# Designs tried in a protein design run: peptides against a protein of PDB entry 3KDP. Part 33

Target 1, 230 residues: chain A of PDB entry 3KDP
Amino acid sequence: PFLIFIIANIPLPLGTVTILCIDLGTDMVPAISLAYEQAESDIMKRQPRNPKTDKLVNEQLISMAYGQIGMIQALGGFFTYFVILAENGFLPIHLLGLRVNWDDRWINDVEDSYGQQWTYEQRKIVEFTCHTPFFVTIVVVQWADLVICKTRRNSVFQQGMKNKILIFGLFEETALAAFLSYCPGMGVALRMYPLKPTWWFCAFPYSLLIFVYDEVRKLIIRRRPGGWVE

## One batch from the design tools (peptide; made by RFdiffusion4, then SolubleMPNN)

Design b1_p11_3_s3 (from b1_p11_3, 6 letters changed)
Fold by OpenDDE base, seed 4:
Parts: C-alpha cells; sequence; structure tokens
Structure b1_p11_3_s3 (fold): chain B 230 residues (1-230), chain A 11 residues (1-11)
C-alpha cells in the first residue's frame, strides 16, 4: 500500500500507525498461534527436509506470501479505499498525483471529481475515514490468511479448526480491530475514525477469494504432487 | 500524551 502511495502519489491509504497496529497488534497473536497447529495427517509420510539444501523460507514461499496472497490482500484494501473516496467525490483517476496538494495544509480548495472544493481539514477527515476501513479490510482478509496457513497440503476441512489458540487469535484480532475502530478517542490518538458496520463486509469477497484460491491450490497439490503449483 | 506523540512521530 505504501509503495502505491509513493508511486501513484495518491492520498495515504493506510497510515504508518495503522500499519504498526496490524503488524504488532492484530497479526502477532495469530502468527504465534500457528506454532501450536497440529501436524498434518500425512506429515509422517513426507521425507524430512534437508537442512543443508532446503530453506525453511524459500523463494516459493515468499512468492506465495507476498506475490500472490499479499497482492490479493492489497487489492482488498485498495478496493475499500477507492470505494470510500469515490463515495466522497474522489474517483480513482482523480487521485493520481493528488497527494502533494492533498497534504498541503495551505491549499483549501482541492477539487474532487465533481468540482467540489475541499479544505485541508475536510480532506484529512476523509483520509482518516479511509484508514479504519482499510485496516478492518486487512484484518478480515487476515482471517483467511491465517486459516490457509494452517496447512501446507491438506484442506482446512481435512485439518479442522482444532487449534484453540488460533481460534482465540481470530477473536483477539477481531476484538482489537473493533476496539481500535470504535473506541472513543481513537480518531485523535490513532487517526482511526469510526466506520459504519457495513464496511466490515467489504473485505469478505477478497477473504473468500483467498480461501478459495488456496483450497484450489492445495487440491491441485494433492492431485499432482511435485507440480509447479507446490 | 507521550503515546500520541510517539505515534505522531511515525506518521
Amino acid sequence: as target 1 above (230 residues)
Amino acid sequence: SLFEALLEAFR
């Protein structure tokens, strides 16, 4: 998200503070919970990893995490971002290159796509209104990310949801997201303005997409071991 | 608060 902010010079879609809340707040407990996941039923049928040649984190895993899942996650966030800005009069095309004027507090006549002028304060309200839904979108997508990370090969339906710590992590990150989104003072402290409850559902298609994508991938791996999809 | 100031520094 931040790279697109720089390259496209759009208004900041996700604040640095919000990113820290994701990385340290919402993602920490879920990530730790994966250490307590039960082994896959077929793990004993697999040859052990060669510690000399096989990296625990390899290019394929990085490609999957950042190149595929991470991109879908980013798309979900940006979708929410663009929808909110469009609802406030800023169409996506109009946002390109707008950052410089958007962030200038001395410019109080930035026009939206419909010719309405926006003061600096009004623009920042809209920006901070985007941060919370973007954050929540990431959290909702992270539900799917966490669930798909439970297994390498087996379907989630085969593995089940037996990891109580993981389940706790899902509730914890959701509760934290709700707290950060709706607790009084968060708009001042974290620049996270309250969002309409309907915005929680904006990410659901992307969460579902990630889940389906990974399940299909795992299905292909199960049917064709040693394929390029693995 | 100090916390808010620290957060603002990361903005």
Scores: peptide ipSAE 0.006, ipTM 0.430, DockQ to the pose 0.035
Fold by OpenDDE base, seed 3:
Structure b1_p11_3_s3 (fold): chain B 230 residues (1-230), chain A 11 residues (1-11)
Amino acid sequence: as target 1 above (230 residues)
Amino acid sequence: SLFEALLEAFR
């Protein structure tokens, strides 16, 4: 989100405060919960890892986490961002290069795609209106990410949902997201304006996509062990 | 974090 903000010079899609809420709030408990996940059923059938040659984090894991899953999450967030701005008169193509004028407090006549002029205050309201649903989109996508991270090769259906701490983490991050989205004063404190409830569902297709993608990947790994997909 | 992964993906 931040890199696209810089490269495309678009209005800030996700505020720094919302980023901190993700990193410190919604991601912390889920990440800790993975330390309590039960071993995969086939782990004792595998040869012991060679600590000299086999890294805990390999190129395939980095590619999966950062290159694939991270990209899908970002696409989900940006989709929500562009939809909200389009509903407010700013088409995606019009946002390119708009940041400089958007963030200038002295410019009160920034035009949208339809020629409507927006004051600085109005623009910031729209921007902060985007922050909350972007944040919630990330949380919803994180549900799928956390679930798929339970196993390396086994299906989630084989592993099951026995980790009570992980289940608690899912509820905690959801409750925190709801609190930050609807608690009075969050607009002033965190620049997160209230979210229309329908926006919670905007990320569901992306969450499902991640889940299906990972299950298919794991299925391929089980059928073709030692492949590049691992 | 997942968010860090997202940031890295956009670099």
Scores: peptide ipSAE 0.015, ipTM 0.455, DockQ to the pose 0.026; fails the geometry check
Fold by OpenDDE base, seed 5:
Structure b1_p11_3_s3 (fold): chain B 230 residues (1-230), chain A 11 residues (1-11)
Amino acid sequence: as target 1 above (230 residues)
Amino acid sequence: SLFEALLEAFR
């Protein structure tokens, strides 16, 4: 989000405070919960890792986590961001290069895609209105991320949802997201303005996409061991 | 199409 903010010079889609809430708030318990996941049923059928050559965190794992899944997460967040701004008269193409004027408090006549003028205060309200839904979108997508991380090869349906700490983590991150989104004063304290409950559903297609993508990947791995998708 | 549908739904 921050890289696109710099490169495209768009209004800030996700604030630093919201990023901290993700990294330190919503992701901590879920990440810890993975340490309590049961071993996959086929673990004894796999070749042992060579500690001299095989890294614990390899390029394939990094590519999966940051390159593929992370990209889908970012797309989900930006989709929500662009929808909100478009509803307020700012089409995606109009946002390119707009940051300089958007962030200038002395410019109170920034035009949207339809020629309507926006004051600095109005623009900042819209910007901060985007931050919370972007944050919530990440949390919803993280549901799928956490679930798919339970296994490397087996389907989630084969592994099951037996990790009670992981289940607790899903509820905890959701409850925290709701708290940060709707608690009075969060707009002032964290610049996280309340969102319509319907915005929670905006991320669901992306969450489903991640889940389906990973299940298909794992299915291919099971059918064709040693393939490029492993 | 999904973008347009959501745009209309959340207006």
Scores: peptide ipSAE 0.006, ipTM 0.357, DockQ to the pose 0.046
Fold by OpenDDE base, seed 1:
Structure b1_p11_3_s3 (fold): chain B 230 residues (1-230), chain A 11 residues (1-11)
Amino acid sequence: as target 1 above (230 residues)
Amino acid sequence: SLFEALLEAFR
């Protein structure tokens, strides 16, 4: 998100505080919960990894995690960002290069796509209004990420949802997201303004996309072991 | 604010 902010010179889609809330607040418990995941049914039928030659984290895994899934996450966040800004009169094409004027407190006549002038204060309100839904979108997408991380090859339907700690993690991150989104004072303290409940659903297509994508990937792995999708 | 300072650094 921050790279696109720099490259496209758009208003900041996700604040540093929200990033910290993701990294420290919503990701830790779910990540720890994976340590308690039940082994895949076929895990004992696999050859042991050679610790000297086989990396735990290989280029393929990095490519999938950061390249594919990470991009889908980012797209989900940006989708929410663009929808909110569009609803406030700023179409995506109009946002390109707008950052400089957007962040200038002395410019109080920045025009939206419809010629409406926005004061600095108004612009910051809408910007911070984007931060929370972006954050929530990431959390909702992380539900899918956490679930797909349960297994490498088996379908989630084959593995099941027996990890109570993982389930707790899902509730915890959701509760934290709700707290940060709706608790009074968060707008001032964290620049996270309350979001409409409907914004929670903006992430669902992307969460579903990740889930379906991973299930298809796993299906391919099961049908074609040793393929490039592993 | 720290936020504004960070934004200014990228101008």
Scores: peptide ipSAE 0.000, ipTM 0.341, DockQ to the pose 0.025

Design b1_p11_3_s4 (from b1_p11_3, 7 letters changed)
Fold by OpenDDE base, seed 1:
Structure b1_p11_3_s4 (fold): chain B 230 residues (1-230), chain A 11 residues (1-11)
Amino acid sequence: as target 1 above (230 residues)
Amino acid sequence: DLFQKLLELFA
């Protein structure tokens, strides 16, 4: 999110506090839950990794995690961000370069795409109104991310959802996201303003996309072992 | 504000 914030000079899409809530809050239990995942059915048919030559984190894994899945997650967040700002009168094209004026406390006449003037306070309210849905969007796409991380090659349908700790993690991150989004005082404490329940659904297409993308990837790996997608 | 912006830079 920050790279786009700098490059495009748009209003801040995701606050630091919300990022900390993701990294330290919602992602911890789900990540730990993967340690309790059942081994894939074919795991004993695979050769052991060579610790000297085979990196645990290789280019393919980095590409998958950051270049592919991470990019889809970011797109989901930005989609939610742009939709919210558009509903508040700021079309995506109008946001380009707006950051400087947006963040200036002395400019109280920033115009939206429809010529409505926005005070600094009003702009910050709408900005913080974007942070929570962006955060929730990340949590929703992380559902898919966590589920796809259950296996390297096997379909999730082959692996099943038997890991109770992972299921607990999904509920925990969702409950935490709901708590942070709707608990009174979070707007003051964390700059996380309540979101309409409909905003939870904005991420669902991206969550589904991540899931389908990974299942297709795994299918290709199973059909063509040693391919570039592995 | 600057610190907040810097933290936001790494987000």
Scores: peptide ipSAE 0.007, ipTM 0.448, DockQ to the pose 0.027; fails the geometry check
Fold by OpenDDE base, seed 5:
Structure b1_p11_3_s4 (fold): chain B 230 residues (1-230), chain A 11 residues (1-11)
Amino acid sequence: as target 1 above (230 residues)
Amino acid sequence: DLFQKLLELFA
Protein backbone atom coordinates (compact mmCIF):
# COMPACT_ATOMS: atom_id res chain seq x y z
CA PRO B 1 0.00 0.00 0.00
CA PHE B 2 2.71 2.50 0.95
CA LEU B 3 4.80 1.68 -2.14
CA ILE B 4 1.85 2.36 -4.47
CA PHE B 5 1.14 5.57 -2.52
CA ILE B 6 4.69 6.76 -3.34
CA ILE B 7 4.94 5.46 -6.94
CA ALA B 8 1.47 6.48 -8.16
CA ASN B 9 1.19 9.60 -5.93
CA ILE B 10 -2.36 8.68 -4.91
CA PRO B 11 -4.14 9.73 -1.69
CA LEU B 12 -2.98 7.56 1.23
CA PRO B 13 -4.93 4.26 1.00
CA LEU B 14 -3.85 2.83 4.37
CA GLY B 15 -2.59 4.99 7.22
CA THR B 16 0.32 4.21 9.55
CA VAL B 17 -2.11 3.84 12.46
CA THR B 18 -4.17 1.25 10.57
CA ILE B 19 -0.98 -0.67 9.69
CA LEU B 20 -0.06 -0.72 13.39
CA CYS B 21 -3.57 -1.97 14.23
CA ILE B 22 -3.00 -4.88 11.82
CA ASP B 23 0.56 -5.73 12.89
CA LEU B 24 0.08 -5.29 16.66
CA GLY B 25 -3.66 -5.87 16.98
CA THR B 26 -5.34 -8.29 14.60
CA ASP B 27 -2.38 -10.47 13.51
CA MET B 28 -0.77 -11.46 16.83
CA VAL B 29 -3.27 -13.95 18.30
CA PRO B 30 -3.93 -15.65 14.93
CA ALA B 31 -0.17 -16.04 14.30
CA ILE B 32 0.42 -17.52 17.77
CA SER B 33 -2.50 -19.93 17.25
CA LEU B 34 -0.61 -21.67 14.42
CA ALA B 35 1.89 -22.99 16.98
CA TYR B 36 -0.92 -25.16 18.38
CA GLU B 37 -1.95 -26.67 15.03
CA GLN B 38 -1.91 -30.47 14.78
CA ALA B 39 0.79 -32.04 12.60
CA GLU B 40 -0.25 -33.11 9.11
CA SER B 41 -1.07 -36.82 8.68
CA ASP B 42 1.71 -37.35 6.10
CA ILE B 43 4.53 -35.62 8.07
CA MET B 44 6.35 -38.94 8.72
CA LYS B 45 6.40 -39.66 4.95
CA ARG B 46 8.39 -36.47 4.23
CA GLN B 47 12.16 -36.34 4.16
CA PRO B 48 13.74 -34.32 6.97
CA ARG B 49 15.12 -30.88 6.18
CA ASN B 50 18.90 -30.67 5.94
CA PRO B 51 19.78 -27.86 8.41
CA LYS B 52 23.07 -27.13 6.59
CA THR B 53 21.69 -26.71 3.04
CA ASP B 54 17.94 -26.10 3.35
CA LYS B 55 17.00 -22.62 4.55
CA LEU B 56 14.07 -22.30 6.95
CA VAL B 57 12.89 -19.26 4.97
CA ASN B 58 13.46 -20.11 1.31
CA GLU B 59 12.60 -18.42 -1.99
CA GLN B 60 9.48 -20.57 -2.37
CA LEU B 61 8.13 -19.49 1.02
CA ILE B 62 8.83 -15.81 0.28
CA SER B 63 7.20 -16.15 -3.15
CA MET B 64 4.10 -17.76 -1.63
CA ALA B 65 3.77 -15.38 1.33
CA TYR B 66 4.65 -12.04 -0.30
CA GLY B 67 4.51 -12.63 -4.06
CA GLN B 68 1.20 -14.52 -4.21
CA ILE B 69 -0.93 -14.25 -1.05
CA GLY B 70 0.35 -10.78 -0.13
CA MET B 71 -0.47 -9.48 -3.61
CA ILE B 72 -4.04 -10.84 -3.45
CA GLN B 73 -4.45 -9.15 -0.04
CA ALA B 74 -3.17 -5.85 -1.44
CA LEU B 75 -5.49 -6.12 -4.46
CA GLY B 76 -8.46 -6.65 -2.14
CA GLY B 77 -7.60 -3.56 -0.11
CA PHE B 78 -7.03 -1.40 -3.18
CA PHE B 79 -10.28 -2.60 -4.74
CA THR B 80 -12.18 -1.37 -1.68
CA TYR B 81 -10.20 1.90 -1.72
CA PHE B 82 -10.92 2.61 -5.40
CA VAL B 83 -14.63 1.74 -5.06
CA ILE B 84 -15.08 4.16 -2.13
CA LEU B 85 -13.25 6.97 -3.91
CA ALA B 86 -15.20 6.32 -7.13
CA GLU B 87 -18.50 6.51 -5.19
CA ASN B 88 -17.32 9.90 -3.90
CA GLY B 89 -16.54 11.16 -7.42
CA PHE B 90 -12.82 10.26 -7.74
CA LEU B 91 -12.24 7.71 -10.52
CA PRO B 92 -8.99 5.65 -10.33
CA ILE B 93 -7.35 7.44 -13.29
CA HIS B 94 -7.99 10.84 -11.68
CA LEU B 95 -6.22 9.74 -8.46
CA LEU B 96 -2.86 9.30 -10.23
CA GLY B 97 -0.63 12.23 -9.25
CA LEU B 98 -3.37 13.81 -7.09
CA ARG B 99 -1.53 13.33 -3.74
CA VAL B 100 0.35 16.65 -3.81
CA ASN B 101 -2.82 18.71 -4.19
CA TRP B 102 -4.82 16.33 -1.99
CA ASP B 103 -2.50 16.78 1.01
CA ASP B 104 -2.17 20.58 0.60
CA ARG B 105 -4.36 22.26 3.23
CA TRP B 106 -4.27 25.57 1.35
CA ILE B 107 -5.92 24.09 -1.77
CA ASN B 108 -9.68 23.99 -1.18
CA ASP B 109 -10.79 23.59 -4.80
CA VAL B 110 -9.47 20.14 -5.79
CA GLU B 111 -11.78 18.87 -8.51
CA ASP B 112 -13.10 15.33 -8.73
CA SER B 113 -13.75 13.42 -11.97
CA TYR B 114 -17.09 15.24 -12.38
CA GLY B 115 -15.87 18.81 -11.75
CA GLN B 116 -17.04 19.03 -8.12
CA GLN B 117 -14.65 20.98 -5.88
CA TRP B 118 -13.52 19.49 -2.57
CA THR B 119 -12.17 21.36 0.45
CA TYR B 120 -9.20 20.02 2.42
CA GLU B 121 -11.49 18.91 5.25
CA GLN B 122 -13.85 17.08 2.89
CA ARG B 123 -10.91 15.30 1.22
CA LYS B 124 -9.49 14.17 4.58
CA ILE B 125 -12.88 12.82 5.65
CA VAL B 126 -13.00 10.75 2.44
CA GLU B 127 -9.38 9.59 2.91
CA PHE B 128 -9.99 8.48 6.50
CA THR B 129 -13.26 6.89 5.38
CA CYS B 130 -11.11 4.72 3.07
CA HIS B 131 -8.64 3.68 5.81
CA THR B 132 -11.17 1.72 7.89
CA PRO B 133 -12.62 -0.34 5.00
CA PHE B 134 -9.08 -1.05 3.75
CA PHE B 135 -8.19 -2.29 7.26
CA VAL B 136 -11.36 -4.41 7.47
CA THR B 137 -10.64 -5.83 4.00
CA ILE B 138 -7.21 -6.97 5.22
CA VAL B 139 -8.81 -8.64 8.26
CA VAL B 140 -11.34 -10.48 6.05
CA VAL B 141 -8.65 -11.78 3.68
CA GLN B 142 -6.55 -12.75 6.74
CA TRP B 143 -9.32 -15.22 7.66
CA ALA B 144 -8.49 -17.18 4.53
CA ASP B 145 -4.74 -16.64 4.97
CA LEU B 146 -4.82 -18.04 8.51
CA VAL B 147 -6.91 -21.05 7.47
CA ILE B 148 -4.62 -21.94 4.53
CA CYS B 149 -1.57 -21.68 6.85
CA LYS B 150 -2.90 -24.63 8.89
CA THR B 151 -1.31 -27.03 6.40
CA ARG B 152 1.48 -27.08 3.81
CA ARG B 153 0.29 -30.03 1.71
CA ASN B 154 -2.99 -31.46 3.03
CA SER B 155 -6.34 -29.84 2.25
CA VAL B 156 -8.03 -27.89 5.05
CA PHE B 157 -10.90 -30.35 4.62
CA GLN B 158 -8.50 -33.21 5.46
CA GLN B 159 -6.98 -31.35 8.43
CA GLY B 160 -10.27 -29.98 9.79
CA MET B 161 -10.92 -27.02 12.11
CA LYS B 162 -9.98 -28.67 15.43
CA ASN B 163 -7.58 -25.96 16.66
CA LYS B 164 -9.70 -24.08 19.22
CA ILE B 165 -7.02 -21.39 19.67
CA LEU B 166 -7.12 -20.64 15.93
CA ILE B 167 -10.93 -20.38 16.02
CA PHE B 168 -10.61 -18.04 19.00
CA GLY B 169 -8.06 -15.98 17.04
CA LEU B 170 -10.50 -15.57 14.13
CA PHE B 171 -13.19 -14.26 16.48
CA GLU B 172 -10.73 -12.06 18.39
CA GLU B 173 -9.36 -10.34 15.27
CA THR B 174 -12.91 -9.80 13.94
CA ALA B 175 -14.13 -8.40 17.27
CA LEU B 176 -11.09 -6.10 17.48
CA ALA B 177 -11.69 -4.93 13.90
CA ALA B 178 -15.33 -4.17 14.73
CA PHE B 179 -14.29 -2.34 17.93
CA LEU B 180 -11.72 -0.18 16.11
CA SER B 181 -14.22 0.54 13.30
CA TYR B 182 -17.32 1.43 15.34
CA CYS B 183 -16.28 2.51 18.85
CA PRO B 184 -17.05 6.21 19.46
CA GLY B 185 -13.93 8.38 19.43
CA MET B 186 -11.89 6.13 17.07
CA GLY B 187 -12.24 8.74 14.33
CA VAL B 188 -10.42 11.27 16.54
CA ALA B 189 -8.00 8.87 18.25
CA LEU B 190 -7.01 6.65 15.30
CA ARG B 191 -8.44 8.47 12.25
CA MET B 192 -10.60 5.40 11.66
CA TYR B 193 -14.05 6.56 10.65
CA PRO B 194 -17.01 4.15 10.85
CA LEU B 195 -17.89 2.13 7.75
CA LYS B 196 -21.21 0.83 6.51
CA PRO B 197 -21.60 -2.86 7.41
CA THR B 198 -21.98 -3.69 3.69
CA TRP B 199 -18.27 -2.84 3.15
CA TRP B 200 -17.29 -5.99 5.09
CA PHE B 201 -18.55 -8.06 2.15
CA CYS B 202 -16.34 -6.30 -0.44
CA ALA B 203 -13.36 -8.46 0.61
CA PHE B 204 -15.20 -11.81 0.47
CA PRO B 205 -14.37 -12.57 -3.20
CA TYR B 206 -10.66 -12.05 -2.45
CA SER B 207 -10.84 -14.19 0.69
CA LEU B 208 -12.48 -16.94 -1.38
CA LEU B 209 -9.85 -16.48 -4.12
CA ILE B 210 -7.02 -16.99 -1.58
CA PHE B 211 -8.68 -20.12 -0.23
CA VAL B 212 -9.40 -21.64 -3.67
CA TYR B 213 -5.93 -20.74 -4.95
CA ASP B 214 -4.20 -22.45 -2.03
CA GLU B 215 -6.43 -25.55 -2.17
CA VAL B 216 -5.67 -25.90 -5.90
CA ARG B 217 -1.95 -25.43 -5.15
CA LYS B 218 -2.05 -28.13 -2.47
CA LEU B 219 -4.00 -30.44 -4.80
CA ILE B 220 -1.30 -30.05 -7.48
CA ILE B 221 1.44 -30.77 -4.89
CA ARG B 222 -0.36 -33.95 -3.78
CA ARG B 223 -0.78 -35.15 -7.39
CA ARG B 224 2.73 -34.15 -8.56
CA PRO B 225 5.22 -34.30 -5.67
CA GLY B 226 8.51 -32.44 -6.27
CA GLY B 227 7.01 -29.96 -8.75
CA TRP B 228 7.73 -26.21 -8.98
CA VAL B 229 4.51 -25.47 -7.04
CA GLU B 230 5.82 -27.08 -3.89
CA ASP A 1 4.47 13.63 5.97
CA LEU A 2 4.16 11.07 8.77
CA PHE A 3 5.33 13.63 11.32
CA GLN A 4 2.84 16.16 9.98
CA LYS A 5 0.05 13.58 10.20
CA LEU A 6 1.05 12.77 13.78
CA LEU A 7 0.94 16.49 14.58
CA GLU A 8 -2.52 16.70 13.05
CA LEU A 9 -3.66 13.84 15.32
CA PHE A 10 -2.58 15.76 18.42
CA ALA A 11 -3.58 19.04 17.14
Scores: peptide ipSAE 0.008, ipTM 0.437, DockQ to the pose 0.036
Fold by OpenDDE base, seed 2:
Parts: structure tokens; sequence; C-alpha cells
Structure b1_p11_3_s4 (fold): chain B 230 residues (1-230), chain A 11 residues (1-11)
């Protein structure tokens, strides 16, 4: 989000505070919960990795985490961001290069895509209105991400949802997201304005996409061991 | 500009 903010010179999609809430709040307990996941049923049937040739963190893992799943997550967040701004009169194309004028508090006549002029205060309200839905979108796609991270090869349906700590983590991150989104004073303290409940559903297609994509990947790995997809 | 923006986020 921050890289796109700089490169495209768009209004800030996700605030620093919201990023910290993800990294330190909603992502910690789920990540720790993976340490308590049951071993895959075939783990003892697999050959040990060769520590000289097989890196613990390989290009495939980086590609999956950052290049594939991470991109789908980012797309979900940006989708929500662009929809909110479009509903407020700012079409995606109009946002390109707008940051300089958007952030200038002395410019009170920034035009939207329909010629409506926006004051600095009005622009900041709509900007901060985007932060909470973007944050919630990330949490919703993290549900799928956490679930797919339970295994490398076995289907989630084979592994099951037996890790009670992981289940707790899913509820905890969701409850925390709801708290940060709707608790009185969060708009002042964290600049996280409350969102309409309907915005929670904007991420569902992306969450489903992540889940289906990974299950298909795992299916291919099971059917063709040693393939390029592994 | 970026520095000022960061300061505004924490103000």
Amino acid sequence: as target 1 above (230 residues)
Amino acid sequence: DLFQKLLELFA
C-alpha cells in the first residue's frame, strides 16, 4: 500500500497506525497458533531436507507468500479503497497524481471526477474512511491465509480444524478488528472511522480465491509430487 | 512532504 501511495501519488490507502494494528494486533496470535498445528499425516514419509541444497526459505515460499497470496490480499484491499473513493466521486484514474494537492491543506478546491470541490477537511474524512475498510479487508483475507498455512501438501479438509489455538486466533483477530472498527473513540485515537457492516463482505471473493487457489495447488502437488508447483 | 505526512498521522 505504501509503495503504491508513493509511486502512483494517490491518497494514502492505509495509515501507519492501521498497519501497526495488523502487524502487532490481528496477525500475532494467528501466526503463533501455527506453531501448535498438528503435523501432516505424511510428514514421516517424507525425506528430510538436505540442509546444503534445500533452503528453509526458498524462492517458491517467497513467491507464494509475497508474490501470489500477498498480491491477492493487496488487490482485495485496493479494491475496497477504490470502491469507497469512487462512491465519493473520485474515480481510480482521477486519483493518479492527486496526492500532492490532496495533502495540501491550503488547497480547498480539489475537484473530484464530477467537478465537485472538496475542502482539505472533507478529503481527510474520506481518506480516513478508507483506512478501516482496508484494514478489515486484510483481516478477512487473513482468515483464508491462516487456514491454508496449516499444511504444505494435505488439503485443509484432510487436516481438519483441530487446532483450538488457531480457531481462537481467528476469533481473536476478528474480535479485535471489530473492536478497532466500532469502539467509540477509535476515530480520534487511531483515525479508524467506523465502517458499514456491508464492507466486511467486499473481501469475501478474495478470501475464497485464496482458499481455492491453494487447495488446487495442494491437489496438484499430491497428484504430481516433485512438480514445479511444489 | 513525506515527513510532514508521517507527523500528521501521529498528531
Scores: peptide ipSAE 0.007, ipTM 0.415, DockQ to the pose 0.032
Fold by OpenDDE base, seed 3:
Structure b1_p11_3_s4 (fold): chain B 230 residues (1-230), chain A 11 residues (1-11)
Amino acid sequence: as target 1 above (230 residues)
Amino acid sequence: DLFQKLLELFA
């Protein structure tokens, strides 16, 4: 998100405070919950890792975590961002290079794609209105990310949802996201303005995509052990 | 995870 903000010079899609709320708020309990996950049923059939040849973090893990799942999460967030700005008169093409004028407090006549002029205050309201749905989008795709992280090779349907701490984490991150989105004063404290409940559903296709993608990946791994997909 | 999201922030 921040690289696209710099390269494309678009209005800030996700605020620094909202990023901290994701990293330190909604992700902590879910991440800790994975330490309590039951071992995969086939773990004792695998040879022990060779510490001299097998890295804990390999290229496949980096490719999956950062190159695939992370990119889908970012796309989900940016989709929500572009939809909200388009609904407020700013088409995606018009946002390119707009950041400099958008963030200038002395420019009160920034035009949208339809020729409507926006004051600095109005622009910041729209920007902060984007931050909350982007944040919620990330939380919704994190549901899928957390569930797929339960196993490396087995399907979630084979592993089951027996980890009570993980289930608690899913509820906790959702409750925290709702609290940060709707609690009075969060607009002032965190620059997170309330969102319409319908915005929670915008991320569902991406969450489903992550889940289906990983289940297909795991299916391929189970059918073709030692392939480049592992 | 947190590290993945930190990298996503820079992506």
Scores: peptide ipSAE 0.006, ipTM 0.419, DockQ to the pose 0.028; fails the geometry check

Design b1_p11_4_s1 (from b1_p11_4, 9 letters changed)
Fold by OpenDDE base, seed 2:
Structure b1_p11_4_s1 (fold): chain B 230 residues (1-230), chain A 11 residues (1-11)
Amino acid sequence: as target 1 above (230 residues)
Amino acid sequence: LEELLAALKAL
């Protein structure tokens, strides 16, 4: 999110406070819950990691986490962002380079794609209106991310959903996201304005895409052990 | 918080 904000000079898609709510709020319990996951059925058939040659965080893990799954998550968030801004008169092409004028409090005549002029206050309201749905979009795609992280090779359907702490984490992150989105005063305290319940569904295709993508990946690994996908 | 956020945005 922040890299695209800098490179494209677009209005801020996700606030710093909302990022902190993801990293320290919604993701903590889910991440800890993975430590309680049951071992995969084939773990004892695998050779131990060589601590001299095999890194815990390798290029393959970085490629999966940041290069593949993280990109799908970011696309989901940006999709929601662009839809909200388009509904308010700002088409995606018009947002390129707009940040400089958008963030200037002395410019009160910033035009949208339809020639409507927006005051600084009106622009900040619509910007902060994007932050909460982007945050919720990340939580919804994190459901799929957490579930796929249960296993490296086995399907989630083979592993099952037996980890009660992980199930609790999914409910906790969802409840926290709802609390942060709808609790009175969150707009003032966190600049998280309430979202329409319909915005929760914008992320569902991306959550499904993450899940299907990883299940297909795992299926390929099971059929072709030692392949380039592993 | 606004000043901190402004400083973080300036980085």
Scores: peptide ipSAE 0.000, ipTM 0.347, DockQ to the pose 0.026
Fold by OpenDDE base, seed 1:
Structure b1_p11_4_s1 (fold): chain B 230 residues (1-230), chain A 11 residues (1-11)
Amino acid sequence: as target 1 above (230 residues)
Amino acid sequence: LEELLAALKAL
C-alpha cells in the first residue's frame, strides 16, 4: 500500500493505525496458532534441512509470501480502495498525482472526476472511509492465508481443521476487525470510520482465489515433486 | 494520539 501511495502519489489507501491494527492486532493470534498445528503426515518422511545450504527463509518462501499471496492480498485491498473512491466521484486515473493537493489543508476546492469540489475535511473523511474497508479486506484475505499456512505440501482437506487455536484465531481476528470497524468513537480515536456490511464481501473473491491457488500449487507439488512450482 | 500518529506518519 505505502509504496503505491508514494510512487503513484495517490491518497493514502491504508492508514498507519490500520497497519498497526493488522500487524499487532489481527495477525498475532492467528500467527501464534500455527505453532499448535498438527504435523503433516509426511513430515517424518522428509530429509532434515541442511543448515548450511537450506535457508529457513529462501527465495521460494519469499516468492510465495510476498510475490504471490501478498500481491493477491494487495490487489484485493486496492480493489476495495478504488471502488470506494470511485463511488465518491474519484476515478482511478484521477487519483494519480492527486496526493499533493489532497493532503494540503489549505486547498479546499480539490475537484473530483465530475467537477465537484471537496474541502480538506471532506477529503479526509473519504480517505479514512477507505482505511477501514481496506483493513477488513486484509483480514478476510488473511483467513485464506492462515488456512493455507496449515500445510506446506498436503491439502487442507487432508490435514483437516483440527487446530482449535487456529479456529479461535479466525474468530478473534474477525471479532477484533468488527470491533475496530463499528465501535462508537473509533472514527475519532483511530480514524477508522464505520463501513457498510457489504464491504466485507469485496474481499471474498480474492480470499477464494488465494485458497484455490495454493491448493492447486500443493496438488502440483504432490504430483510432480521437485518442480519449479515448489 | 494524533501527535503520535502524525509522528508515525512522518517516519
Scores: peptide ipSAE 0.005, ipTM 0.379, DockQ to the pose 0.028
Fold by OpenDDE base, seed 4:
Structure b1_p11_4_s1 (fold): chain B 230 residues (1-230), chain A 11 residues (1-11)
Amino acid sequence: as target 1 above (230 residues)
Amino acid sequence: LEELLAALKAL
């Protein structure tokens, strides 16, 4: 999000507060829950990792986490962002380079794609209106991410949903997201304005895409052990 | 939290 904000000079897609709510709030319990995941059925058939040669975090993991899943998550968030701004009169093309004028408090006549003028206050309202749905979008795609992280090789359907702590984590992150999104005063305290319930569904295609993508990846790994996809 | 957020925003 922040890289695109800088490179494309678009209005801020996700605020620092919302990032902290993700990193320290919604992601914490889910991440911890993975430590309690049951071993895959074939784990005893795998050679132990050599701690001297095999990095715990390797290029493959980075590529998967940041290069694949993280990109899909980012696309989901940006999709929500662009839809909200488009509904408010700002088409995606018009957002390119708009940041400078958008963030200028002295400019009160920033035009949208339809020639409507927006005051600084109105622009900040719509910006903060984007932050909460972007945050919720991340939570929704994190459901899929958490579920796919349960296993390295086995399908989630093979592993099952037996980890009660993970299930708790999914409920906790969702409840926290709902709390942060709808609790009175959050707009003032965290600049997280309430979102229409319909925005929760905006991320569902991306969440499904993540899930399907990883299940297909795992299927390929199972069918072709030692392939480049592993 | 506000101070932390302000500090993070200042970075």
Scores: peptide ipSAE 0.006, ipTM 0.396, DockQ to the pose 0.028
Fold by OpenDDE base, seed 3:
Structure b1_p11_4_s1 (fold): chain B 230 residues (1-230), chain A 11 residues (1-11)
Amino acid sequence: as target 1 above (230 residues)
Amino acid sequence: LEELLAALKAL
């Protein structure tokens, strides 16, 4: 989010507070829950890691986490952001370079894609209106991310959903996201304005895409051991 | 909290 905010000079898509709510709120219990996952059925066929040579964070993990899944998650968030701004009169092309005028408190006549003028206060309301749905979008795509992280090679259908702590984590992160989005005063305290319930569904295609993508990847790994996809 | 958030926002 922040990189695109700088590079494209668009209005801030995700607030710092909402980022903290993800990193310190919604992600912690799900991440801890993975420590309680059952070993994959093939684990005894793998050699033990050499602590001196084998990194815990390897190129494969970085490629998967940041290069693949993280990009799909970011696309999901930005899709929600662009849809909200488009519904408020700002088409995606019009947002490019708009940040400078958008963040200027003295400019009260910023035009949208339809020639409507927006005051600074109106623009900030729309900006903060984007933060909560972007946050919720991240939580929804994280459901898929958490589920795919259960295994390296086996399908989730082979592994099953036996980890009760992981299931609890999925409910906890969703409940926390709902609390932060709808609790009275969150708009003032966290700049998280309430979102329409329909915005929860904007991320579902991306969550499904993450899940399907990883299941296909794992299927390829199972069929072609030692391939470049591994 | 607002000052902390403003400081974090300024980063």
Scores: peptide ipSAE 0.006, ipTM 0.383, DockQ to the pose 0.028

